Peptides against a protein of PDB entry 9IZ0. Designs and how they scored, part 82

Target 1, 345 residues: chain A of PDB entry 9IZ0
Amino acid sequence: ITCLGSNGHTYKQLVKGGNDDLRQDAVMEQVFEQVNGFLRSYRKTSQRNLSMRTYKVIPLALKTGVIEWVQDTIPLGEYLDSAHKVYHPKEWSLSTCRKLIAEKQMEDLETRLKVYDLVCRHYRPVFRHFFLESYADPVQWFTTQTNYARSTAVASVLGHVLGLGDRHGQNILIDKTSGEVIHIDLGIAFEQGKKLPVPECVPFRLTRDVVDGMGITGVEGVFRRCMEFTLETLRREEDSLLSVLEVLRYDPLFSWLISPLRRMKKQKMQLENFNQPESGNITTDASRDPKIQRNNVSGESEAERAILKVRQKLSSTLSVEASVGELIRIAQDPSYLALMFCGWS

## One batch from the design tools (peptide; made by RFdiffusion4, then SolubleMPNN)

Design b2_p13_2_s3 (from b2_p13_2, 7 letters changed)
Fold by OpenDDE base, seed 5:
Structure b2_p13_2_s3 (fold): chain B 345 residues (1-345), chain A 13 residues (1-13)
Amino acid sequence: as target 1 above (345 residues)
Amino acid sequence: MEELLERVKELLE
């Protein structure tokens, strides 16, 4: 929809209805705004303008709300598919790569690794071209690539700590003006991605294209240092962050669990949206999910488990550098990436 | 807000 604001400006808004609980998105955005407060208060993060990019979510009902339309953005996955066709026209299509991974999804790790390596040889990274083609001025190019690495670092730490799932290329927007990443569809949090039909095994998205966008230094430049400063800030503000999450424990409307139907539907819709050409008829068949009697007792115990996992991820048992080093290693490890859903890459 | 809510209802019906 398009709304005229009281200021005379026209705003595009996305009306979302269906099985997605926009209250989870709204709550995660509130958590991000609090974390942005912590990042602004700490000198090492504030000097770098480290923030999670946020958008407005207004839940109107259990299954209905208005989402801010983020202007001047493109889904990372949409850019990568288009750019790969331009820069590597002799390589495999994304659909071919996904098909090969999907055909082996039930096979052993060794077979999945062989297919992943084969796909990697026939589908090279292209995301560096986003910065090269969009920004002819060297200062703008460097600034936007730096903003990308910074925002990706913040999102990677927060995504790990909060256990954000479903971080496929369509749920990550790139801002064409700033180079910053915007994470959308926050309906999988607190490690519920591990409960998908194909479990998410990586702490955050750090695919070859995500790294290629960081430029010549890859993960060993701005990205690693900004992850370290972000994690250092979150460890300092652990009690403040946990206090924000404890408010959600007492919200009877907050869903700490992804429903089995929603789990199946998310990964299936990802497959269907990749196989259908242009016809944007999202027939939201609002199949009435039967009233899952939310046993209140189960929600509180899941909230406690979620908060405990956040606390464990903020543990000072390892240095910030060691923790970030291990997260980067796991997020790039082919043995984990080869286990991901075919729609992940 | 009310007009937005009505138009959102009309889009969901």
Scores: peptide ipSAE 0.000, ipTM 0.391, DockQ to the pose 0.029
Fold by OpenDDE base, seed 2:
Structure b2_p13_2_s3 (fold): chain B 345 residues (1-345), chain A 13 residues (1-13)
Amino acid sequence: as target 1 above (345 residues)
Amino acid sequence: MEELLERVKELLE
């Protein structure tokens, strides 16, 4: 839809309908705004303008809402597919890579690793080109690449702590003006991504292309240091963050579990995306929800388990540096990436 | 529809 604001400007808005509960997205955006408050309060994070980029979400009903159209953005996956065709026209297509990984999905880890390595050799990173082609001025190029590494670091820490799932390239937008990342479709949180048909085993998305966008220093530059400062801030504000999450425990509308319908929809989309190029027709099949009596007792236990996992991830048992080092290691581990739907890009 | 318009106004503020 297009709305005329009181300021006389026209704003594009996305109306989302179907089986996606936008209340979860709206709640996660509120959690991000609280975290942004913490990041502004500490000198180490504030002096670097560290923030999670947010967008406005208005839930209208259980399955309908309005989402802010984030202007001047592109999905990471859309850019990468286009850029690979330009910069590596002799390499394999994304569809060829997906097919080869799918054909080996039921094989052992060793076979899957061999196919993943083969795909990686025939599909090289290109995301560095986003900054080189978009910014002719060297100062602007360096600034936007720095903003990308900073925003990706914040999103990676928050994504791990809150257990954000479904972090595929279409759910990560790149701001063409600032170079910052915007995470969208937040309906899989608190490690519910592990319950998907293809389990998510990485703490956040740190694929070869995500690293390639950080420039010559990769993860060892701005990214690592900004992850450390973000995690240090979240550990200091642990009680404040947990208090925000406890409010959600008492929201009867909040779902701590992935719905069976959302799980089935993601399963279909994963299976269909193996066979067809990404024609972004989100066919909202309005299948009637069976009235699953939510046993209230199961919801409270899952909320408590989710909050306990957040507390465990904020534990000071390891140093900030050791914790960040381990997260970066796991997020880049081929043994996990080879098990994912698109771990090579 | 009215509630949608109110919420969209709140979004644009």
Scores: peptide ipSAE 0.000, ipTM 0.356, DockQ to the pose 0.021
Fold by OpenDDE base, seed 4:
Parts: structure tokens; sequence; C-alpha cells
Structure b2_p13_2_s3 (fold): chain B 345 residues (1-345), chain A 13 residues (1-13)
């Protein structure tokens, strides 16, 4: 929909209807605004304008809502698919890469690593071109690339700490004006991404294309330092952040668990992204309702475990530099990336 | 924002 604001400006809004509970997205956006408060309070983060880019989510009755349409954005995955076709027209298609990874999904780690490496050789990073194409002015180019590295660093730390899942390229928008990342579809948090049919094994998305957008320094310099400053800020504000999360423990509207329906929907979307429509009428009657053992783990005990996991991630047992170094290492480790749905780009 | 919420409620009822 397009809304006319009281200021005379027109605002595009996405009306989302159906089975998706936007209350989780709205709550996560509120957590991000609180964290943005912390990032503004500390000199090291404030001087760099470190923030999680937020958008307005208005949950409505009946699992409907209005989402702010972030103007001048593109999904990372949409840009990458288009750019790979332009810059590497002789390389494999995204669909070919996806198919090969899927065909080996049930194989051992060694086989999956071989296929991942093969895919990586036939699907090279292109995200550097986003900045080169979009910004002819060197100052604008440098500014937007810096904003990208900064916003990605903040989102990576927050994504890890809050256990954000489903961080595929369609759930990460790039602002074409600022170069900032906007994370959308926040309904998989508190490590519930590990409970997906394809579990997320990385702390955040730091694939080859995500790194390629950082320019020649990759993860070194702006990104690493901004992760360190963000994590340092969150460790200082641990009690404040945990207090915000404790309020959510008592929110009867907040779900600490991924709904079975949302899990099944994400599973179907994963499978449909593998099925090119070959017209084969295979009516496989896979009516085998897996008896999901309702482990009656009370919602309270899941909230408590989630908050404990956040606290553990904020632990000062390792230095900020050591913690960030390990997170960057794990996020780039082929042994984890090969296990992901799309770990190569 | 509240007026937008009311109008969007009215559009979804």
Amino acid sequence: as target 1 above (345 residues)
Amino acid sequence: MEELLERVKELLE
C-alpha cells in the first residue's frame, strides 16, 4: 500500500498477511533500537555512527501487519544473482550451485566440503561490483563501502548475540544510498535457526560475497574493528540488554520458539528453491506426520535458556579481539559454510 | 502513527 503521511510525503508500506507473526519482527526491532541507544552512548561506537538499521513493523490482529517498505534497497541475494550473470556469465548458475549442494546434503562432511569447494570455483564473488557500479564518485564509493562494513559488523555481532537465524541473501537488504545492510524477517531468533531442516551453523552470514563487499581489506580493518567496538559496547551494557530480554520473557505474545508451521514453511521454501518445475507429477504421499515429540519444555524454560545463551555470548572470558577473531573464523570456515543452504555467496 | 494504525485496522476489517 502507499500511505500519504501528514507531512505530505507518500510512504510505501508492505502489508503482510497470512501465517507470519510480525510480532517477533516488531520485538526484535525494539531490541535493535535499545541496542542503538547503547551504541550512541559509547564514544567508540558513536564516533563511527554504528547502528543496526531498523525499519517500522506494525503487527496487526490475525497475524497480519504493516512493514515499512525500505526505499532504495535491494536484497543481497537478488543483486548477487544478477551480478554473477553479468560478471561471470561462463560460471555456474545459482540454481546449479544450489542443486549440487542439495544433492549432497545428506553426505558426509568431506563430500560436502568437496562440493562446496567445487561450487566456489565455479561461482566467484561479485559483491565488490555493487559499490563500483553504484558510486562513480570516489568519496561516495568509500563512504558507502565503509557504511556497508560498519553496518555488517553491527548486524553480525547482534545476529550472533541474539542468535538471529534465516540470514540468507533475501533477508539482507542493501541500501543503495547509504550502503548499509538492513536485516529483515527477524522471526527466527535465539538460535532457532539451528532447528531448521538445514541448520545454520555460522554465528552470522560472512560468505565470500559478504566479504567481497568490504573491498581489498576484506574482514580486516573496518569490519573487524567495528565488530570489536560493538561487542565491547554490548558487554558493557549486558545487564541493560538482559533486562530488555527479561521483559520479553513475560510477554505472552512473544514466542521464543519457532512455530512448527513456520519451520514447515521455511522447509518448503528451501525445497521449492531446489525444484525447478520439471513437470513430473510425482504424487509422493509423504503423509508421514513425524510425531514431533512435544517435549513440553515450558516456554519459560526456553526463554531462560535463550537469555542464558545471550549472557554466555557476552561473557568476558575471552578478550573482545579474541572473541571477534573466533567469530570471524567460524563464520568463514568452509566446514560450516558447506553445511549451509547457500554458504558459497 | 496511531492514525495510520486505525486506518489500517479499518482497511483490514
Scores: peptide ipSAE 0.000, ipTM 0.391, DockQ to the pose 0.023
Fold by OpenDDE base, seed 3:
Structure b2_p13_2_s3 (fold): chain B 345 residues (1-345), chain A 13 residues (1-13)
Amino acid sequence: as target 1 above (345 residues)
Amino acid sequence: MEELLERVKELLE
């Protein structure tokens, strides 16, 4: 829909209806706005304009809401598929890579690592070209690449702390004007992604293309430093962040558990990442909404476990540098990336 | 934002 605001501006908005509970997305955006408050309060983060890019989510009903349309964006996965065809036309298609990974999904880790390495050799990173194509001015190029590395660092720390897990390339938008990342569809938080049939094992997405967008320094430049400053800020504001999450413990609208519908949708998207979109009209007879009696007792115990995990991730047991170093290592580990649906891009 | 919510409510009624 397009809405005319009281300010005379037209706003494009996405109406999502049917099976998507947007209340979780709206709450996660509120948590990000609080974190952005913390990032603005500290000199090390404020001097770098470190923030999680947010978008407005307005839940209207249990399964209906309005989402802000983020203008001038492209899904990372859409850009990467198009750019790879242009820059590496002799390499394997995304479909070929997906098929080979899918055919070996049930095999041992050693076999999956061999296939992952084979795919990586025939599907090279291209995301550097986003910045080179979009920005002819060297200052604009450097600024947008820096903004990308900064925003990715903030999103990576928050993704780890809040347990967002692997963000597939369709759930990461790139702002064509700023180079910043925008994370959308926040329906899986607090490590609920680990309960999927194919578990999300990485703390955040740090694939070869995600790193390629950071330029020649990769993770060892702006990205690492901005992760460190973000984590330092979150550790200082631990009590404030935990207090925000404790409010959500008592929110009857917030679900600490993945909804069966979101689980099924993510399972379907996982399967669709392996299967070519055959245009089969699967009339999903959506009619049987089982009255999920939310046993409040199960939700509270999951909330307490989620908050405890956030506290554990914010612990000062390791230095900020050591913690960030370990997160970067794990997020780039082929043993985890080989288990993902698209860990090679 | 509140005015937009009211108008979207009016469009859904």
Scores: peptide ipSAE 0.000, ipTM 0.356, DockQ to the pose 0.021

Design b2_p13_2_s4 (from b2_p13_2, 8 letters changed)
Fold by OpenDDE base, seed 1:
Structure b2_p13_2_s4 (fold): chain B 345 residues (1-345), chain A 13 residues (1-13)
Amino acid sequence: as target 1 above (345 residues)
Amino acid sequence: MEELLKEIEELLA
């Protein structure tokens, strides 16, 4: 829809309906706004303009709401699929790579690693080209690449701490003006990604293309340092962050649990959207959501576990540098990446 | 050049 604002400007908005609960997205955006408050209050993060990019989410009903249309963005996955065809036209298609990973999804780790390595040899990173294509001015190029590394660092720390899942290339937008990342579809949080049919094993998305966009230093330099400053800020503001999350414990509308149907549907739709051309309306009559008696006791216990897990991730047992070093290592480890869902890559 | 870019990135980081 297009809305006329009280200021006389027109705003494009996305109306989402039918299957997605936008209340989780709205809550996560509120948490990000609070974290952006902490990042602005701390000198090391403020002087670097470190922030999580946010967008407005207005839930209207259980499965309907309005989302701010983030202008001048492109999904990372859409850019990458297009750029690979241009820069590596003799390499494997994304569909070929996903098929090979999917065919071996039930095999042992050694077999999956061999397939992942084989895919990596036939599908090289291209995301550096986003900045080279979009910015002819060297100062704009450097500024936007720096903003990308900064925003990716903030999103990686927050993604780990809050246990954000479903971080596939369609759920990450790139701002074509600033180079910053914008995370969308926040409906998998508090490690609920580990409860998917194919568990998510990495703390955040740090694929070869995500690293390729950081330029010549890759993860070393801007990205690592901005992760360190972000984690230092979140550890300092632990009690403030936990207090924000405790308010959500008492929200009867907040679902700390992804429904079994929603778990199966998210990973199936990611497979089906790649195998079907635009064929018809499967009106799957979703009318029989069994009234799972939400034992309020189960929801409260899962909220408490989620908050405890956030506290554990903010633990000062390791230095900030050691914690960030381990997160970066795990996020790039082929043994975890090869276990990921074929649609996640 | 790579070292200089890294130093600039460390200063801007």
Scores: peptide ipSAE 0.018, ipTM 0.435, DockQ to the pose 0.014; fails the geometry check
Fold by OpenDDE base, seed 4:
Structure b2_p13_2_s4 (fold): chain B 345 residues (1-345), chain A 13 residues (1-13)
Amino acid sequence: as target 1 above (345 residues)
Amino acid sequence: MEELLKEIEELLA
């Protein structure tokens, strides 16, 4: 929809309806605004304008809400698929790569690594071109690439700490004006991504294309340093952050668990992204209701476990530099990326 | 596709 604001400006808004609970997205956006408060209060982060990009989410009902349409954005995955066809027209299609990874999803790690490496050889990174083609001015190019590395660093640390899942390229927008990343569809948090049919094994998305967008230094320099400053800030504000999360423990509207329906929907979308429809009429006889054993793990026990996991990730047992170094290592490790739905791009 | 499957089989053997 398009709304006319009281200021005379027109605002595009996305009305989302059906089975998507926007309350979780709205709550996560509130957590990000609080974290942005901490990042503004700390000199090392404020001097760099480090922030998690936020958008407005207004839940209207259990299954309906309005989302701010983030103007001048593109999904990372949409850009990458388009750019790859332009810059590497002789390499494999995204669909070919997806198919090969899917066909081997049940195989051993060694087999999956070989297929991942093969896919990587036939699908080279292109995300550097986003900055080169979008910004003719060198100052704007450098500024937007720097903002990308900064915003990706903040989102990576915060995404790890909060256990944000479903961080595929369609759930990461790139702002064409600022170069910043915007994370959308926040309905998988607190490590619930590990409960997906294809578990998320990485702390955040740091694929070859995500790194390629950082320019010649890759993860070194701006990205690493901004991760360090972000993590240092979150460790200092641990009690404040945990207090914000404790409020959510008592919110009866907040679900610490991924809905079975949302899990099934994400599973179906993963499978449909593997199956381009060849026109086969598969009559899905949907009749087998699997008796989901309601393990009544009290919602309180899952909230407590989630908060404990956040606290553990904020632990000062390792230095900030060592913690960030390990996170970057794991996020780029082929042994984890080969297990992902789209770990190569 | 068959050549690709063959290249995969050759890398997996």
Scores: peptide ipSAE 0.000, ipTM 0.291, DockQ to the pose 0.036
Fold by OpenDDE base, seed 5:
Structure b2_p13_2_s4 (fold): chain B 345 residues (1-345), chain A 13 residues (1-13)
Amino acid sequence: as target 1 above (345 residues)
Amino acid sequence: MEELLKEIEELLA
């Protein structure tokens, strides 16, 4: 919809209805705003303008709400598919790569690694070209690539700490003006991505293209240092962050669990959206969700487990540098990446 | 596509 604001400006808004609980997105956006408060309070993070990019979510009902349309963005996955056709027209298509990974999804780790390596040889990273195409001025190019590395670092730490799932290329927008990443569809949090039909095994998305966008230094330099400063800030503000999450424990509207039906639908819709050209409004009549008797006892115990996992991830048992080093290692490890859903390629 | 799948099956066998 397009709304006319009281300021005379027109705002494009997305009305989402039917299948997604936008309250989870709205709550995660509130957590991000609090974290952005912490990032602004510390000199190391504020001097770098470290923030999680946020968008407005207004839940209207259990399954209906209004989302801010983030202007001047492109989904990472859409850019990568288009750019790969331009820069590597002799390499495999994304659909071919996904098919091969999907066909071996039930095989052993060794077989999946061989297929992942094979796909990697026939599908080279292209995301560096986003910055080269979009910014003719060297200062703008450097600034936007730096903003990308910074915003990706913040999102990676927050994504790990809060256990954000479903970080496929369509759920990550790139701001074409700033180069910053915007994470959308926050409906999988608190390690619920590990409960998907194909479990998410990485702490955050750090695929070859995500690294390629960081330029010549890759994960070293800006990205690593911004992860370190972000994690240092979150550890200092652990009690504040946990207090924000404890408020959600008592919110009867917040769902700490992804429903089995929603788990199956998310990964299935990812497969379907990748195989269909833009064919119109399939109003899937989702009218018959049986009355999930929320056993209130199950919700509280899952909230407590989620908060405990956040605390564990903020533990000072390892140095900030060691923790970030291990997170980067795991996020890039082919043995974990080969286990991911084919839509993660 | 079928030939490429065969070549991949032969490389994975």
Scores: peptide ipSAE 0.000, ipTM 0.198, DockQ to the pose 0.038
Fold by OpenDDE base, seed 2:
Structure b2_p13_2_s4 (fold): chain B 345 residues (1-345), chain A 13 residues (1-13)
Amino acid sequence: as target 1 above (345 residues)
Amino acid sequence: MEELLKEIEELLA
C-alpha cells in the first residue's frame, strides 16, 4: 500500500498477511530500540554510531499487519545470486549447490563436509563487489563498507543474545545508501531456530559472503571490535535488558515458541526450495485453525527458559574478547555450516 | 482502523 503522511510525503508500506504473527516482529523492534538506547549512552558504541537498524511494524490482527517498506534496500540473497552470475558465470548455479547439499542431507557429517567443501570451491564469495560497484568515490566506499561491518557486528551480537533464527539471505536487507544491514522477519527468536526442520546451529550468519563484504580485514577488523563493544555494552546493561524481556513474559500476545503452523510452513518452504523448477503460484489454503489449547503453564516456563538463556549469554565468565572470539569461530565452523541450508553463501 | 483492516483484507484476498 502507499500511505500519505501528515507531512505530505507518500510512504510505501508492505502489508503482510498469513500465518506469521507480526506482533513478534513489533516486540523485537521495541527490544532493538531499547538496545539502541544503551548503545547511544555508552562512549565506545556512540562514538562509532553503533545501532541495530530498525523498521516500523504495526500489527493490525493476529496474522496481519503493516510493515515499513525500507527504501533503497536489497535482500542480501538477491544481490548475491545476481552477483555470482555476473562475476563467476562459469561456476555452479545456486540451484546446483542447493541440490548437491540436499542430496546429502541424510548422510554422515564427513560426507556432508566433503560436499560443502566441494560447493565452496565451485561457488566463491562475491559480496565485496557490492561496495566496489555501488560506490565509485573511495570515501563513500570505505564509509559504507565500515557501516556494513559495524551494523553486521551489532546484529550478530543481538542475534546471538536474543537467539534470532531464520537469518537467511532474504531476511537480511542491505541499505544501498549507507551499506548497513537491516534484519527483517523476526518471528523466530529465543533459540527457536534450533526447532526448525533444519536446525540452526550457528549463533548468527557469518558465511563466506558475509565476511567478504567486510573487505580485506574480514572479521579481524571493524567487525570484531564492534562486536566486542556491543557485547560489553549489553553486559553492562544486563539488568535493563532482562527487565525489558520480563515485561514480554507477561504479554499474553507474545509467543516464546515457534507455532506448529509456522514450523510446518518453514518445512514446506525448505522442501519446495529444493524441488522447484521455475513453476507456479501455490496458493496455500491455510484455513484450518486447530484450536491448540495453549497450556499457559508451558508458555511461562518457556519464557523463563528464554530469559535464563539470555542471562547465560551475557555472563562475564569469559572476557568480552574471548566470548566474541568463540562466537566468530563457531559462526564460521564448516561442521555447523555444512549442516545448514545455504551455509556456503 | 477497522476500515483500514477491511481494505487491507480486500487487497490481500
Scores: peptide ipSAE 0.007, ipTM 0.443, DockQ to the pose 0.031

